# Ledger of designs, part 308: peptides against a protein of PDB entry 6TME

Target 1, 324 residues: chain A of PDB entry 6TME
Amino acid sequence: NRLKRAYIALQAWKKAFYSDPFNTAANWVGPDVCSYKGVFCAPALDDPSVLVVAGIDLNHADIAGYLPPELGLLTDVALFHVNSNRFCGVIPKSLSKLTLMYEFDVSNNRFVGPFPTVALSWPSLKFLDIRYNDFEGKLPPEIFDKDLDAIFLNNNRFESTIPETIGKSTASVVTFAHNKFSGCIPKTIGQMKNLNEIVFIGNNLSGCLPNEIGSLNNVTVFDASSNGFVGSLPSTLSGLANVEQMDFSYNKFTGFVTDNICKLPKLSNFTFSYNFFNGEAQSCVPGSSQEKQFDDTSNCLQNRPNQKSAKECLPVVSRPVDCS
Target 2, 324 residues: chain A of PDB entry 6TME as posed
Amino acid sequence: NRLKRAYIALQAWKKAFYSDPFNTAANWVGPDVCSYKGVFCAPALDDPSVLVVAGIDLNHADIFGYLPPELGLLTDVALFHVNSNRFCGVIPKSLSKLTLMYEFDVSNNRFVGPFPTVALSWPSLKFLDIRYNDFEGKLPPEIFDKDLDAIFLNNNRFESTIPETIGKSTASVVTFAHNKFSGCIPKTIGQMKNLNEIVFIGNNLSGCLPNEIGSLNNVTVFDASSNGFVGSLPSTLSGLANVEQMDFSYNKFTGFVTDNICKLPKLSNFTFSYNFFNGEAQSCVPGSSQEKQFDDTSNCLQNRPNQKSAKECLPVVSRPVDCS

## One batch from the design tools (peptide; made by RFdiffusion4, then SolubleMPNN)

Design b2_p28_8_s1
Fold by OpenDDE base, seed 5:
Structure b2_p28_8_s1 (fold): chain B 324 residues (1-324), chain A 28 residues (1-28)
Amino acid sequence: as target 1 above (324 residues)
Amino acid sequence: SAARLAEFEKRLEELIKKKSENYLVKSS
């Protein structure tokens, strides 16, 4: 009996709660699991006359506890949203039995361990949100082989390089922000055909930006701020026809910020502050446009306010990295 | 069957709409 299995799973989970400040699980009593707060039932795919637990929504419940292996008994769950709680431990491997998983959101919790590879076992997964946790280690390349729409990895402890398989991703949104990723952005990034938003903020990424970024025609948000990127901005960035928000601040970029970049047709905000740029086109100057906002603070620009001193600039500007 | 799948998907969509945070959530 599928609901019986669900009952076992949910009762095991309730037992795994250390704290339930809002008494969310207070009504988790008895066999009628479909009446449980945060539990959603739907007709089964194989038999519409049978109700199954199809979704969990415990968002913002501030529950402390862990995910017990018995959750693997919830084999009909397609939506699992438990963000903004205080769940700790690891994601159980038993969740591999949830083959209908469509959206998995465990963000803003206290999960630890390596990337939850169980997510790779879900053939229908479209939404993966594991941000604001303490996941660590390397990102498995296989994550980008999946037909995901959104991948949120930000604010974790992931290390190592970004997999070259990123180019295979069909996701519209990918966030790497506030991890410990290192190395270069893979050249394959230009192959992300559905990409709208990508965020690299606050990592240890370095090297030159790949020219292939300019192939991201559908990108509206590109944020690579707070890294260790060097060299000049790729001239191919002029190809970002739909970019609205672009941020390269807090890096070690050098060279000239070109007119072709600053005049991008959809550009609303372009921040390139806290770098070592030694020149900018007039169209890049803050205040030069009524419809665009620029920030050129703390570069090596002449005749601009709030720039770095010559002492700070000379060692870097005089030895520019050649990205060609 | 295709019909059953469609029904299930419809129900899921309804559930998704009732959630405070769902598929439409972007990076923050």
Scores: peptide ipSAE 0.023, ipTM 0.652, DockQ to the pose 0.156
Fold by OpenDDE base, seed 3:
Formats: sequence, structure tokens, C-alpha cells
Structure b2_p28_8_s1 (fold): chain B 324 residues (1-324), chain A 28 residues (1-28)
Amino acid sequence: as target 1 above (324 residues)
Amino acid sequence: SAARLAEFEKRLEELIKKKSENYLVKSS
């Protein structure tokens, strides 16, 4: 019965293919769905004697098409990986029936519409990758209430602010890069106890960096480059004991880059170029360390190469934003 | 329950092992 439903779903999906350059679905014929290329079966959780479709892997198949509603019949699927294809349209709401969903990867496709809220309905979801699509609109706050290990949102069309609920996230990796997010980074960010890597690259974020960033003890990668951040770097950044890669380039930061930041014990690369910093500690100077790489290009630093002109600097550095 | 979770993980072990991709941070 379950495999029959799977057969219906998979045949509907095959019919929804516009192009299958590698003939991935060529063997998608007959009732033996477990033999289908890219289809993986496993014993059912409720009955080990019953074989069910538990996984789909069509990564890098370059398939053009859409996801039909009949995919909701794949109720036993826990792994759904279809990245690097040319699937278009929206994620079917019928996928809410896939209550065992564990990993969902639809990255590198042509999906459109709002955030696929069906992902919020999956109680066991641990991995969500929707990057490199054309999803748009607001990010639902509820996404961070889920016990996800990774959240990949980069390279979409998401807008509005980053939800305050981000602090509730248990994810180790979160990417916001290359969207249209605006506003400030929530102060609750410091509560992300499992966070290792977070990237905000290429958005419209602004305001001062919250002091609470310094509470991210497990962070190894922090990239806030290419935004509209202002003010000085928080002194609490000295608390980033495990940060290895840090990038604040292409913002509107001012003030002094301190020893406490540049001497972070695990720091490998620190890029703060293309800002309006008017001073830096000796430990921040490129070439000052064998173990660390720094980039201070295009700031307002005295006696350093490749800096902004006085004309460009003066209007900004003379009126620094007070983040206190 | 813990027992149910353990069974779930066990049954999916083979599927997880078939993953060929490492999901790293990709910002560009």
C-alpha cells in the first residue's frame, strides 16, 4: 500500500519533468520503486517488515520541472535532496504529510514564492537548505523555534528584518547572505548557544552591532560584510574566544579597532576594509602577525596605504555614531 | 521517546551514509 502510493507519487513527478538530460528517471518504470534511480527504501518505523520510500536523492541531475502535489503521498520520506536542478514553481503544501522529514535540500533550483512554510510543519526536521533560489518575502519567526542543525537561506530574495527569535535557534550554521534583509541584528543573537558559523553578507542590515555578539563563544565564522552597519565595533567582541574568520568589510563602521579584537586567540583572518575606521592597534596592522591575516584597506587610517581621502573621511569620522 | 529516536536513527543510518555532499557555509 505504501509503495503503491509512492509509485503514484513518483510517476506523477516523472510526468512533471520537462527535461531530464541525464535520463535519471529512465528506469522509473514499474511498481518496484525501490529500484528507481535516486529513490532509497528502508524498513518502516512502525513495521520493520514493510519496506517504504525513505529517501530521495536527485542532486545534480539538472532536471527541469516542478514538484507536483502527489509528492505528498511519499509519507515515509525522511531525506529529500534535489539540489542543483532546474525545478521551478513552489514547494507543494501537500508535503506537510511527510511528517518524518529530517533533511530537506532544494538548493540551487528555480523555486519562487514566499518562504516554504510547509517546512515549519515537519517536527523532526534537522537540516533545511533552500539557498540559491528565488524565495521572497519575510522570514517566518517560527523557523528559529525549530531544532535545526543548519539553516541555509542565502542567495534568495528574502526581505524585512531578521526575527528576534533567532536567539532560540540551536543551529550551528546559519546563512542570511545575499538577500534583502534590513534592520538591526537582534540582541538575542547572543543566545545562540550552538552557533559556529553565521553569515550576513550582502544585505541591507544597518544600525550598531549588538554587544551580545560577544557571547557567541562557539562561533568560528562571523561575516557581516557588505551591509550598512554603523558605529564602533563592540568591545565585547573580545569574548569571541573561538572565532577564526571575521569580516566586517564594506560597511560604515567608525572608531578604533582594538588590540582586544585583533589578539583574539583563534583569529586567523580579520577583514575590516572599506569602512571609516580612524585608528587601529598595532596588532591589527597587516603583516604584524605570522598567524593572522588582516585587511585594513580603504579606511580612514593615518600612515597606512590605500586609505580613503580626507575629503571622503572627514564628514563621517567627525560625526561618529554613538552606539551606547 | 528516546527509544523511538534511537530506532529512527538506526533505520536511517544507511541513507545517511549515502550522502555524498558536505554542506558547508556558502556565501557567494
Scores: peptide ipSAE 0.023, ipTM 0.607, DockQ to the pose 0.204
Fold by OpenDDE base, seed 1:
Structure b2_p28_8_s1 (fold): chain B 324 residues (1-324), chain A 28 residues (1-28)
Amino acid sequence: as target 1 above (324 residues)
Amino acid sequence: SAARLAEFEKRLEELIKKKSENYLVKSS
């Protein structure tokens, strides 16, 4: 039966534990898997009279080990939360059998290998959190074809370009931060109609920001700091009617920071420090508003404190990048 | 079906509430 399969899976997993500091699996004994700590049962969707393992929650258990292929026997699991452990290895392909997967959180572990493509096989997946691991390689374009609410990819080893399929994403939150992504932000980004928060922090992204960013009228957080972006800020950023937090610091931007950006109606914090901006509107000056916080440190601004030297500025400012 | 989906969502919500921790979606 289904619970018997679950028993096999869970016992295999227990055997795959190298360390269980909090003795989380101490009560993982016997056939009554529904009593196991961190195991949650519910009536099956296809037969309400049958109890099945529907969820796993081992968050913050500090368990060292790996995910054995027998976990594929947990075919009724819709919630799989095992963040903040020390699980290593790869995500088993056998998890493709978990067709009811709804939320998958393996964040803050020691997983390695390429993007776990098994996640793409789950038709009902809504939440994917694989951040703070050691996943590497290219991001599969298909990830953004899925109807996900949130996609957390930050703090991994992903590289190459961000897929243009990003525009197809219905996610409200997407994080790319602290990877090795390169290239330009795709112009299709403007098609992310449900986007509220997007973070590109600490990658190797470059080129001009696409004008289409201004179409993200629902975005509240836009952070592109610590990259290699060049050129001027798109004038279309004036369209970010709901942006509250915006960070372009630690790039190679040039040009003038305009009133239209700094006077955005919901803007709370705007950081554009450590660039090569050569001008800013009065509304962008730190201290100009009590309601908004600005940071213009280490640019090429005249009559402002803590700016770059002329020697540092002239070579860059004199050669503005045309993003048109 | 819509009915089955609704029931699934209800059960899922119950499971979420029973989690050892409250999980919040955040970009950090």
Scores: peptide ipSAE 0.021, ipTM 0.610, DockQ to the pose 0.140
Fold by OpenDDE base, seed 2:
Structure b2_p28_8_s1 (fold): chain B 324 residues (1-324), chain A 28 residues (1-28)
Amino acid sequence: as target 1 above (324 residues)
Amino acid sequence: SAARLAEFEKRLEELIKKKSENYLVKSS
């Protein structure tokens, strides 16, 4: 009996709650699990006459507790949304039995440990949100082999390099922001044909930006701010025909910001402040356009306000990094 | 099977309508 298994799982979970300030699980009593708050039932795929637990939504419940292994008994669940709680511990390996998993959102919790590799075992997974947790260690390369629409990894403790397999990803949105990633952005990034938004904010990334970024024809948001990137901006950035928001601020870029970048047809906001650029085209000057917003603050530009001193600029500008 | 896929999609659509979260990019 599938509902009996679900009952066992849900009662085990209720027992694993340390605090339920909104009494979300107050009605989690009795065999009628389909009436439980946050539990959603639907006809089984193999037998439409049988009702099964198909989804969980406990978003914003502020529940403290952990995920017990009995959750593996919820074998019919396709949507698992438990964000904005205070769940701790690790994601149970028993969740590998949830072979219909489609959307997995455990964001804004207190989960710890390495990347939850159980997510890699779900053949139909399309949405993965594990942001705002304390996951740590290396990102498994296999994550980008999956046919995901969105990958949210930001605000964790991930470290090491970004896998070369990123080019295989079919995701439209990928976030790396506010982790401890290091090294260069892989050249394979240009192969992400479905990419619309990518953010690298607040990591330890370094090196030159790969020329292959210019191949991201569908990208609308590209944010690489607050890293350690060096060298000039790639000339191939002129190929970003659909970019609307672009941010390279708080890096160590040098060189000249060209017309080809600032005149991108869909560009609405371009921030390149807090770098060591020593020149910019007139089209890049803040206030030069009514349709575009620019920020050139704290660079090494001549005849512009709020720039770095010569003392700060000369040591860096005189030793430009060759990215060729 | 095509029928199973259709039921899967229907079930997901119903659940998606009931979920309370939007999934815009959060980078701050």
Scores: peptide ipSAE 0.023, ipTM 0.626, DockQ to the pose 0.222

Design b2_p28_8_s3
Fold by OpenDDE base, seed 1:
Structure b2_p28_8_s3 (fold): chain B 324 residues (1-324), chain A 28 residues (1-28)
Amino acid sequence: as target 1 above (324 residues)
Amino acid sequence: MEEREKKREEELKKLIKEKSSKILEKES
């Protein structure tokens, strides 16, 4: 029966633990898997009279180990939360059998290998959190074809370009931060109709910001700091009617920071420090507003404190990148 | 999918969402 399969899976997992500091699996004994700490049972969808393992919550258990292939026997699991552990290895392909997967959180572990493509096989997946691991390689374009509410990819080893399919994403929150993504932000980004928060912090992204960013009228957080972006800020950023937090710091931007950006109606914090901006509107000056916070540090601004030297600025400012 | 199964699925999703929210709150 299903619980027997679950028993096999859970016992295999217990065996795969190298360390269980809090003795989380101490009561993982016997066939009554529904009594196991961190295991949640519910009536099966296809037969309400049958009890099945529907969820796993081992968050913050500090367990060291790996995910054995026998976890594929947990075919009724819809919630899998094992963040803040020390699990290593790869996500088993056998998890493709978990067709009811709804939320998958393996964040803050030590997983390695390529993007866990098994996540793409789950038709009902809504939440994917794989941040704070050591996943590497290219991001599969298909991730953005899924109807996800949130996509957390930050603090991994992902590389290559951001797929153009990003525009197909229905996610409200997407994090790319602290990876090794390169290339330009795809122009299709403007098609992300549900996007509220997007962070690109600390990658190797470059090129000009696409004008289409200005189409992200639902965005409240846009952070592109610590990259290699060049050129001027798109004038279309005036379209970010709901942006509250905006950060372009630590890039190679040039040009003039305009009123239409700094006077965005919901803007609370705008950081554009550590660039090569050679001008800013009065509305962008730190202290100019009580409602907004600005940071213009380390640019090429005249008559402002803590700016780059002429020697540093001249080579860059004199050769502006044309983003048109 | 049978209507009953669909309803059950929705119920399960709600339950999962609630549980997930509680977990996230605990982590904060």
Scores: peptide ipSAE 0.021, ipTM 0.568, DockQ to the pose 0.135
Fold by OpenDDE base, seed 4:
Structure b2_p28_8_s3 (fold): chain B 324 residues (1-324), chain A 28 residues (1-28)
Amino acid sequence: as target 1 above (324 residues)
Amino acid sequence: MEEREKKREEELKKLIKEKSSKILEKES
């Protein structure tokens, strides 16, 4: 029966624990898996009279170990939350059998290897959190074909370019921060119709910002700081009607920061420090508004404090990148 | 079937949240 399979899976997992400092699995004994700490049962979808293991919650258990392939026997699991542990190894491909997977959170662990492509096999997946691990390699383009509410990829070892399929994403929150992504932001980004928050912090992204960013009408947070972006800010950024937090700091931007950007109606914080901007509108000056916060530190602005020297500015400002 | 699944997931989320909170309260 289903609970017997679950028992086999959970006992295999217990055996795969190297350390259980809070004795979370101490009561993982006997066939009554529904009584196991962190294991949650619910009526099966196909037969309400049958109880099945529907959820795992081992968040913050500080467990060291790995995920054995026997976890594939937990075919009724819809919620798998094991964040803030010390699990290592790879995500088993056998988890493809968990066709009801709805939320998958393995964040803040020690997982390695390529992107867990098994996550792409789950037809009903809505939440994917794999941040704060050591996943590496290319991001599969197919991730953005999933009907996900949130995609958390930050603090890993992902490299290569961001797939052009990003425009297909229906996610409201996407984080790329603190990886090794390179290349340009795809122009298709403007097609992300449900996007509220996107974070690119601390990658190797470069090139000009695509004009299509201005089409992100629902975005409230846009952070592209700590990259290698060049050129001027797109004039189309005036279209970000709902942006509240915007950060372009620690790049190689040049040109003039315009009123159209700084007067965005919902803008509360705009940071464009540590670039090579050579001018800003009065509306962009820190202290010019009580409702908005600006940071223009370490640019090439005239008559502003804490700017770069002429020696530092002239070589860059005199050779602006044409983004047209 | 999709509605039933959604309902189940919502119920499960509530259950997990409630149980997790209780466990955390007992451990604190």
Scores: peptide ipSAE 0.024, ipTM 0.543, DockQ to the pose 0.096
Fold by OpenDDE base, seed 5:
Structure b2_p28_8_s3 (fold): chain B 324 residues (1-324), chain A 28 residues (1-28)
Amino acid sequence: as target 1 above (324 residues)
Amino acid sequence: MEEREKKREEELKKLIKEKSSKILEKES
């Protein structure tokens, strides 16, 4: 039966534990898997009279180990939360059998290997959190074809470009932060109809910001800091009617920071420090508003404190990148 | 089927006490 399969899976998993400092699996004994700590049973969808393992919650258990292939026997699991452990290795392909997967959180672990493409096989997946791991390689374009509410990829080792399919994403929150993504932000970004928060911080992204960013009407947080972006800020950023937090710091931007950007209606914090901006509107000056916080540190601005030297500015400012 | 699944999911969410934080950045 299903619980027997679950028993096999869970016992295999227990054997795959190298360390269980909180003795979370201490009661993982016997056939009554529904009594196991962190294991949650519910009626099966196809037969409500049968109990199945439907959820795993081992968050913050600090368990060291790996995910054995036998976990594929947990075919009724819809929620898999193993946040903040020390699991290592790869995500088993056998998890493709977990066709009811709805929320998958393996964040803050020691997982390695390429993007866990098994996640793409789950038709009902709504939440994917793989941040704070050591996943590497390319991000599969297909990730953005999925109807996900949130995509957390930050703090990994992902490389290559951001797929153009990003525009297809229905996610409200997407994080790319602290990876090794390169290339330009795809112009299709403007098509992200449900986007509220997007973070690119700390990558190797470059080129000009696409004008299409201004189409992100629902975005409240836009962080592109610590990259290699060049050129001027798109004038279309004036269209970000709901942006509250905006960060372009630590890039190679040039040009003039316009009044239209700094006067965005919901803007609370705008950081454009550590660039090569050679001018800013009065509305962008730190302290100019009680409602908005600005940081213009380390640019090429005249008559402002803590700016770059002329020696550093001149070579860059005199040769601005034309993004038109 | 879809409604049953939604109901089941909601029940499961209630059972799981510690939800993963859906924030932009986490402390680790």
Scores: peptide ipSAE 0.037, ipTM 0.633, DockQ to the pose 0.312; fails the geometry check
Fold by OpenDDE base, seed 2:
Structure b2_p28_8_s3 (fold): chain B 324 residues (1-324), chain A 28 residues (1-28)
Amino acid sequence: as target 1 above (324 residues)
Amino acid sequence: MEEREKKREEELKKLIKEKSSKILEKES
C-alpha cells in the first residue's frame, strides 16, 4: 500500500521537526495523507486508479528539523520543495528510491556535508536547487552529465576547480556564486549549447578567461565578478550576440576594453570596475549611450574620474599577463 | 500513462522557468 508507506514517511518526518512556527504539520494526523498541508496527491503513473503522494511543498515554513531516512518510502514523489526552512543535517541516501524525482529544491536551509550525490541517482531530474546551504567539498563532475535545465549551487562552501565536464551540460542556468571554487574556467565552457545565464560571483577563480566564452551565443547573463581573473578580456567576447548583463568587476584584468565588446547589440549593462584596465574605447565610457550602462570605476584609465593612483597601477600595468 | 507523464513534465517545466527568472534577484 503506497499511501501507507507515505503515512509512515510523513509521520517520521513530523517527529523529526524541532520547531514548526506556523503549525504546518498540525493537520498531519491520521491515514489520509493527501489532506496533509503541503502534501499533494495524484494518480499513479503505472495505475491511474491508485492515488499516490506525488509532491511535497513546504516552502517558507521556517521548520527546524532534519530529513529522516523514512522519506525514502515516498517513492512516487516527483516534486520535492522544502525551500526556506531550517532543516539541518545531510540529505538521506534513502532518497535514491525516489526514481521519479523531477524537481528537487532544498535551497535556503542548513544542510551540511558533501554534495548530495543521491541527486545524481535520479534518472529524470531536471531541476536541482541546493543554494544557500553549507554544502562543502568538491563538485562531482557527473553533475554536468545530467540532463538538467537549471543548476543552482550558489551560497555554499564548495571548493576545488570547476569540472571540465561543464561543457556537457544542457542547463540554461548555472550558478556557482559565493563558493570557494578555484582555478581557471574550463575551456569546455564554450560547448554549453543551451546556456542562457551563468554566474561565477565571489569565488577564488583565477587565470585568463578562456577564448571559448565567445562561443556562448545564447548567453544573456555572464557574471564573473569578485574573483582573481587576470589578463585581457578575450577578443572573442564580440561573439556574445545576445548578452544583456555582463560583469567583470573586482578582478585583476588589464589591457584595453574594446569597441567590439561595448557595442554588443543586446548589451544593456556592462560593469568592469575595480580592475587594472589602462584603456577603453569611447563606446565604453559611462554616459556615452542612453541605451547602455557602463561602470569603469577604479581602473587605470587616463582622464577618467575615480581611478586608481599611479602607485597602485604601475606595478600591475607594467607587467601584463599574456593570455595568448 | 504517457499523456499524464507529459502533462506533469510540462507543468514542472513552467515552474522551472519561473524560478530561473528570479536568479538576478537572489544574487543582488
Scores: peptide ipSAE 0.017, ipTM 0.554, DockQ to the pose 0.424

